# Designs tried in a protein design run: peptides against a protein of PDB entry 9IZ0. Part 198

Target 1, 345 residues: chain A of PDB entry 9IZ0
Amino acid sequence: ITCLGSNGHTYKQLVKGGNDDLRQDAVMEQVFEQVNGFLRSYRKTSQRNLSMRTYKVIPLALKTGVIEWVQDTIPLGEYLDSAHKVYHPKEWSLSTCRKLIAEKQMEDLETRLKVYDLVCRHYRPVFRHFFLESYADPVQWFTTQTNYARSTAVASVLGHVLGLGDRHGQNILIDKTSGEVIHIDLGIAFEQGKKLPVPECVPFRLTRDVVDGMGITGVEGVFRRCMEFTLETLRREEDSLLSVLEVLRYDPLFSWLISPLRRMKKQKMQLENFNQPESGNITTDASRDPKIQRNNVSGESEAERAILKVRQKLSSTLSVEASVGELIRIAQDPSYLALMFCGWS

## One batch from the design tools (peptide; made by RFdiffusion4, then SolubleMPNN)

Design b2_p20_5_s3 (from b2_p20_5, 9 letters changed)
Fold by OpenDDE base, seed 3:
Structure b2_p20_5_s3 (fold): chain B 345 residues (1-345), chain A 20 residues (1-20)
Amino acid sequence: as target 1 above (345 residues)
Amino acid sequence: LEELLEKLPPTLRAILEEVL
């Protein structure tokens, strides 16, 4: 839909109807706005305009809502698929890479590492071209690449701390005007990504293409430093952040667990991408809505465990620099990336 | 890095000095 604002500007809005719980997205966006308050209050983060880019989500019903259409954006995965075809037309297709990784999903780590390395050699990074194509002026190029590294650093720290999952290239938008990242589909949080059919093993997305977009310094520039300042701010505001999350503990509609339906939808999307012949009619007779007796007691115990895990991630046992260094190391480690659905780009 | 900063236009230098 297109809405006319009181300011005379027209805004596109996405009306999303279906089985997606937009309430979880709306709640996570509210948490991001509170974190943006902390980032604005701290000198080191405020001077760099560090923020998690947010979008408005208005849940209208249990399964229906309005999402702000973020103008001038492109999904990272859409840009990368297009750019790889242009810059590396002789390399493997994304479908070929996905197929080879999936065929080895049940194999040992050594075999999966060999296949990951093989895929990486036949599918090279291209995301630097986004900035080179979009920004002919050197000042705009440098500013937008810096904004990208800064916004990716904030999203990486916050995504780790909140345990955001399902961080694939279609759930990360790039703002074409600023170069900033916008994370969408926030329905997998508090480490529930580890419960996906292909578990997420990395703290955040820091694939070769995500790094290629940072320019010649890669992670060893604006990105690392902005992660450090973001983590320093979140450690300082630990009690404030935990108090915001405790409010969610009392929300009877907040889901601390990934829904079985969302797991099945992700599994189906994985199978469709692999052209596996439909093994016959599992007419899952959708008529038996299992009365998931939401034992409210189980939801509260999961909320408490999630909040405890956030507190553990904010622990000052290691320096900010050591903690960020370890997070960057793990996020780039081939032994974790080889286990991912798409760890090569 | 200093030699690179000296070769940059004043506007790019100022942006780098704010980012560094």
Scores: peptide ipSAE 0.012, ipTM 0.399, DockQ to the pose 0.011
Fold by OpenDDE base, seed 4:
Structure b2_p20_5_s3 (fold): chain B 345 residues (1-345), chain A 20 residues (1-20)
Amino acid sequence: as target 1 above (345 residues)
Amino acid sequence: LEELLEKLPPTLRAILEEVL
């Protein structure tokens, strides 16, 4: 839809209907706007224009809402699949790579590492080409690549601190004008990604293609330093950030836990992304026993645990540099990436 | 160096402060 604002500007909006809790997206966007306030107030982050790119979410009901249409964007995963076919037409398809990883998902770490390495050798990074294709002017190219590294650094720190999950290539948009990343589908937060059928083991997405987009320096330089400045700002504003999160404890509709329905939907989407459409009626007999003991952990006790985990991630026990260094190391570790749904790209 | 930094767009200034 297109809406006319009271300011006389027209805004494109996406009406989303379905079982997605847009209220969690709206809350996370509000937290990001508060964090953007902290980033604007601190010299080291303000001088670099560091921000989490946000989009407006207006929940209309538990299952319906309006989302701001982010213009001039492409999903990272859509770009990478297209670019890989162009630049590496003799390498494996994304579907082949997904199939091989899926076939070994229940195997030991050693077997999964061997398959991950094999996939990596037959699916090379291409994301650097986004900047080379889109920007013929060297200044525009360099500016856009820098904006990408900066926005990815902010999103990586915030994603780690808030425990954002489901950070696959379809939930990360690239702005074609600025090179900045926009994170969407924020309904998995506070480490609930670890409760997915394929658990998330990395603090944020720092796959080979995410790094290839940073250019010749990779994670060293702009990305690392912008992560450090962002984490330094969040540590300084710890009490302010925790106070914002404490307000969410009073929201009776905020879910600190991944819903069983959302978990099942993500499980189905993971399985469908592994299968090419064989026209087989897989009657998913949903009859598997509901006797996973819902430990009736009160929503309050889960909120408290989530906030405590945020506080722990902001701990000054390690230097900013040591903390960022460890996060970058873990996010690039093949032993974690081999366990991901799509850790090679 | 400070006068050069002041004339640069905030993005280029920040990049130079990232190389220095």
Scores: peptide ipSAE 0.014, ipTM 0.390, DockQ to the pose 0.012
Fold by OpenDDE base, seed 1:
Structure b2_p20_5_s3 (fold): chain B 345 residues (1-345), chain A 20 residues (1-20)
Amino acid sequence: as target 1 above (345 residues)
Amino acid sequence: LEELLEKLPPTLRAILEEVL
C-alpha cells in the first residue's frame, strides 16, 4: 500500500497478513528503540552513532499489520547469491552447498565439519564486493564499510542478549545508502531458535561473508570495539533494559515461546529447501504430531526464565573485552557453524 | 505495577494499558 504521511510525503508500506506475529515484531522494535536511547546517552556509543536499525511495525490485528517498506535495501542472502555467481562462476551453487550440508545433517560432528570445510573451499566469501561496487569514492567506501561493521556489532550484541533467532540471510537487510544492517522477522527471540528443527548454536550471525563485509581487518578493529562499547552500554543500563522486559511479562499476547504454527512453518521451509520438488502428492498426515509435552509452564515462568537469561548475559563476571572475545570466538567456531542451516556464508 | 509503568516509555505504557 501507499500511505500519505502527515508530512505530505507518500510512503510505500507492506501489508503483512498470515500466521506471523507482527505484535512480537512491534514489541521487539520498541525494545530496540529503548536500547537506541541508551546508545545515544552513552558517550562511547553516541560518538560513533551506534544504533540498532529499526523499522516501523503497526499491528492492526492478531494476524495483520503494516510494516514500513525499507527503501534502498537488499536481503544479504540475495546479494550474496547474485555476487557469488558473478565473482566465483566456477564455484558451487548455493543449492549444491545446501544439499551437501543437508545430506549430512544427521551425521556426527566430525563428518559435518568435513562437509562444512569442503563447502567453504567451494563457496568463497564475496560480501567485500558490495562496498567496492556500490561506492566509487574512497571516502564513501570507507564510511559505508565502517557503518556496516558498526551496525553489525550493535545487532550482534543485542541479538545475543535478547536471544534473537532465525538470523538467516533473508532476515538481514543491507541498506544500500548507509551500509547498515536491518534485522527483520523478530518473532524468534529469547533463545527460541534453539527449539528449531536445526537448532541455532551461535550467539549471532558471524559467517565468512558477514566478516568479509568488514574489510581487511575482519572482526578486529571497528567490529570488536563497537561490540565492546555496545555491551558496556547494555551492562550500564541493565536495570532499565530488564524493566522494559518485565513489562512484556504482563502482556498476555506476548509469546515468550515459539508458536507451534511458526515452528511447523519453519520446519516446512527447512524441509522444502532440502527436497527437490518431486511432484508427489505427499499428503503428510498431520496425525503424528509427536506429543510435545506441553509442559504447562505458565507463560509467566517462561518470561521469568527469559529475563534471567538476559540478566546472566549482562553479568559483569567477565570483562567486556573477555565477554566479546568469547562471543566472537563462538560465533566463528566451525564446530557450531557446521551445525547451522547456512553457516558457510 | 505502577512503578514499572512509570519507568516505561509512553508507547510501551499505552500497549500495556490496552492489555490490562
Scores: peptide ipSAE 0.013, ipTM 0.421, DockQ to the pose 0.018
Fold by OpenDDE base, seed 5:
Structure b2_p20_5_s3 (fold): chain B 345 residues (1-345), chain A 20 residues (1-20)
Amino acid sequence: as target 1 above (345 residues)
Amino acid sequence: LEELLEKLPPTLRAILEEVL
């Protein structure tokens, strides 16, 4: 829809209807605004303008709402598919790479590693070209690449701490003006990505293209330091962050579990990449919505487990540098990346 | 619950007060 603002400007808005829990997205955006408050209050993060990019979500009912249309953005996956065809026209197609990984999804780790390495040799990173194409001025190029590395660092720490899942290239937008990342579709949180048909094993998305966008230093320098300062801020504000999450424990409408419908959609997408489109009209008789009386007791127990995991991730048992070093290592480890869904690489 | 609501930022409080 297009709305006329009181300022005389027209704003495009996305009306999302159906089984997507926009209330979870709205709640997660509010958690991000609180974290942005902590990042503004702490000198080390404030001096770097560290923030999670947010967007407005207005839930209108249990299954409907309005989402802010984020202007001047492109999905990371859309850019990467187009750029790879331009810069590496002799390499394998994304569809070929996804097929090879999917065909080996049920095989052992050694076989999956061999296929992942083979795909990596035939599908090279291109995301550095986004900054080179978009910003002819060296100062703008450096500023936007720095903003990208900073925003990716904040999103990586928050994504790990809150256990954000489903961070595929269509759920990460790039702002073409600032170079910042915008995370959308926040409906898989609190490690519910581990309950997907292909479990998510990495703490956040740090694929070869995500690293290539950081320039010649890769994860070293701006990205690592901004992760460290973000984690230091979250450890300092642990009680404040946990107090925000404890309030969500008492929200009877908040779902600490992946919705059965999101799980089914993801399962279907993961299976449809395996079978050719047989045009089977499976009329899903959606007529039996089981009135799952959410026993409040089960929701409270999952909330308590989620908050306990957040507290564990904020533990000062390891230094900030050691914790960030381990997160970066795991997020880039081929032994974890080769286990991910074929759409992740 | 009231003491926890008092520790919340006004925006989160308002949304919880609309739901509670």
Scores: peptide ipSAE 0.015, ipTM 0.431, DockQ to the pose 0.019

Design b2_p20_5_s4 (from b2_p20_5, 7 letters changed)
Fold by OpenDDE base, seed 2:
Structure b2_p20_5_s4 (fold): chain B 345 residues (1-345), chain A 20 residues (1-20)
Amino acid sequence: as target 1 above (345 residues)
Amino acid sequence: LEEVLEALPPTLRELLLEAL
């Protein structure tokens, strides 16, 4: 839809209906706006204009809402698929890579690491070309690559602290004007990504293509330092951030747990992405739901556990540098990435 | 590093120093 703003400008809006609960997205966007307040108030982060890019979400009902349509964006995964075909036309297709990883999903770690390494050798990074193609001016190229590294650092720290899941290439937009990242579909938070059919085991997305976009320094320089300044700001504002999250503990509309319906939808999408459309009627016998012991853990007890985990991630037991160093190490560790749905790109 | 910074256009040098 197109809406006329009170300022006389027209804005494109996306109306979502059906099965997506936009309340969680709206709450996470409110948390990001509060964090952006902390980043603007702290000297080290304000001098670098560090922020999480936000978009407006208006929930209208349990399964309907209006989302801001972010202009001049492309999904990271859409760019990478197109660019890989241009720059590496003799390498393996994304579907071939997905198939090989899927065929070994039940094997041991050593076998999965060998397949991951093989896929990585036949699917090389290309994301540096986004900046080289889009920005002919060297100043604009450097500015947009810097904005990308800065925005990715902020999103990585916040994504870890809040336990954001489902960070696949279609849920990360790139702003073609600024080079900044925009995270969308925030409906998996507080480490509920570990409950997906393929468990998320990395703190944030730091795959080879995400690193290739940072240029010749990779994770060193801008990205690492911006993670450090962001984490230092969040540690300073720990009580303020926890107070914002504590308000959500008493929101009866906020879901601290992944819904069974959303889990099933993600399971189906993962299976459909593993299966090329061979026309076989797989009657998915839905009958083997393992009895998840519904421990009636009250939504309040899960909220308390989530807030406790946020506090633990903000602990000053390790230096900021040591904590960021460990997060970067884990996010790039092949032993974790080989277990992921798409850890190679 | 100083020689590389001196060889850069002033605007790129400032951006690099802000990024550092």
Scores: peptide ipSAE 0.025, ipTM 0.543, DockQ to the pose 0.011
Fold by OpenDDE base, seed 3:
Structure b2_p20_5_s4 (fold): chain B 345 residues (1-345), chain A 20 residues (1-20)
Amino acid sequence: as target 1 above (345 residues)
Amino acid sequence: LEEVLEALPPTLRELLLEAL
């Protein structure tokens, strides 16, 4: 819909009706606003303007709400598919790569690694071109690439700590004005991505194209340093962050578990994305709401486990540098990326 | 130091902040 604001500006808004609970997205955005407060309070993060980019989510009911239309953005996956056709027209199509990975999904790790390597050789990274083609001024190019690396670092730390799932290229927007990343569809959190039909096994998305956008230094520059500063800030504010999450423990509307319906919907979308290149909005009219008797006792125990897992991720047992180093290593490990739905791009 | 950094061009400020 398009709404006329009281300021005379027209705003495009996505009205989401149906089984997708925008309450989860709205809660995660509130957590990000609190974390952005912490990032502004510390010199190392405030001087670098480190923040998680947020968008406005207005839940109207349990299954209905309004999402802000983020202007001047493009989905990462949309850019990458178009750019790959331009810069590598002789390489394999995204559909060919998806098919080969899918055909080997039930095979052993060694076979999956061989297929992943084969796909990687026939589908090269292109995301560096976003910055090179979009910004003719060297200062704007450098600024936007730096903003991208910083924004990706903040999102990677927060994504790991909060266990954000479903981080595919359509759920990551690039702001064409700033180069910053905007994460959308936040309803898979607290490691519930591991319960998807294709389990998420990386801490955050750090695929070859995500790294290619960081420029010549890759992960060994702005990205690593900004991850370190972000994690240092979150460790200092551990009690504050945990207190925010404890409030959610008592929210009867918050879901610490992926709903069976959402899991089944994501299963269908994963299977359909193997066979069709076009993102048709398949409104599956799941008119049968099974009365999910949320046994309150099971929800509290899952919230406790989730909060404990956040605390464990903020542990100072390892240095910030060692912790970030291990996260970057795991996120780029072919042994994990070969197991993903789309780990090559 | 903060006042000096604020007076710098954004790109140079960013480069210096990453070097620190």
Scores: peptide ipSAE 0.025, ipTM 0.562, DockQ to the pose 0.012
Fold by OpenDDE base, seed 1:
Structure b2_p20_5_s4 (fold): chain B 345 residues (1-345), chain A 20 residues (1-20)
Amino acid sequence: as target 1 above (345 residues)
Amino acid sequence: LEEVLEALPPTLRELLLEAL
């Protein structure tokens, strides 16, 4: 839809309807705006203009709302699929890579690592080309690549701390003007991504293409330092951040758990990537509810556990540098990436 | 790092120093 703002400007808006709870997205965006307040208040983060890019979410009803149409963006996964065909036309298709990883999903770690390595050799990183193609001026190129590394660092720390899941290449937008990342579809938070049919094992997305976009230094330099400054700010503002999260404990509309419907939708999408389009009426007989022991853990007890995990992630037991170093190591570890739905790109 | 910084145009050097 197109809306006329009170300022006389015309805004494109996306009306989202379906099974997605836009209330969770709106709440997470509110948390990000509070964190952006902390980042603006701290010298080391403010000097670098560190922020989590946000977008406006207006929940209108259960499963319906209006989201800001983010202009001049592209999904990371869309760019990477297109660019890989251009720069590596002799390498494997994304569908071939997905198929090979999927065929080995139930195998042991050693087998999955061998397949992951094989896929990585036949699907090389290309995301550096986004910056080289889009920005002819060296200052603009460097500025936008720096903004990408900075925004990815902020999103990586926040994504880890808040346990943000479902960080696939279609849920990460790249701003073509600034080079910044914009995270969308925020309804899998507080480590609920570990409850997906393919569990998320990494703290944030730091795949080879995500690193390739950082330029020749990769994770070493701007990205690492901006992660450190972001984590330092969040540790300083721990009580403020926890107070913001405690407000959500009392929001009856906020779900600390992944909805069964969203889990089923993700399961279906993961399974549809296994099936070639044979026109078979898969009547999903809904009768095999695996007895997910609904541990009737009150929504309050799950909120408390989520807040306790956030507190644990903000612990000063390790230095900022040691904590960031371990996060970067885990996020790049082939033993975790080989377990992911798309850990190679 | 210093050699890389010296080889950069002043504006890029400032941006790099601000970024680090």
Scores: peptide ipSAE 0.027, ipTM 0.576, DockQ to the pose 0.012
Fold by OpenDDE base, seed 4:
Structure b2_p20_5_s4 (fold): chain B 345 residues (1-345), chain A 20 residues (1-20)
Amino acid sequence: as target 1 above (345 residues)
Amino acid sequence: LEEVLEALPPTLRELLLEAL
């Protein structure tokens, strides 16, 4: 829909009907706005205009809501699939790579690393081309690439601290005007991505294409420094951030757990994306996973655990530089990326 | 909530009020 705001501007909006609870997205966007307040108040982050890009989410009911349509965006995964076909037409298709990774999903780490390396050799990074093809002016090229590295750094720190999951290429938009990243579908937070059928083992998405978009310096320079300044700000504002999360602990509308329905939906989408024939025994028997024994772990105990885990991630036990260095190392480690649904791109 | 509702177009405000 297109709506005319009280300011006389027209806004495109997506009315989402379905089974997706937009309340989690709305809450995470509120947390990002608070964090953007901290980033604006701190000199090192404010001078660089560091922010998490947000979008308006208005939950209308349990299954309906309005999402701001972020204009002039493209999903990262859509761009990468298109660009890879153009720049590397002799390499493997994304579907071939997904299939090979899926076929080895139950194998040992050594076998999965060999398949990951094989896929990486037949699916080279292309995301540098986004900036080269979209921006003919050298100043715009450099500005947008810098904005990309900055926004990716903020999103990486926040994504780690808040334990954002489901960070696949369709849930990361690129702003074609600014080069900034916009994270969408925020309903998997507080490390609930580790409870997916393919567990998320990386702190944030720092795949080869995500790094290729940073230009010749890769993770060094703008990205690393902006991660450090963002983490320094969040450590300084730890009590303020935890106070925001404590307010959410008492929100009866917020779920600290991935719903069984959302887990099943993501499982189905993962299987469909692997082109595995439906072995007709997707028994929706959510009753028989012995780990889905509803231990009456009160939603309160999971909220407390989530907040404790945020506090642990903000710990000053390591320097900011050491903490960021370790996060970058883990996010790029083949031993983790080889376990992911799409760790190669 | 009131400030958010005031910032919304009338049609969206009506849809929100019908859903609340």
Scores: peptide ipSAE 0.000, ipTM 0.286, DockQ to the pose 0.020

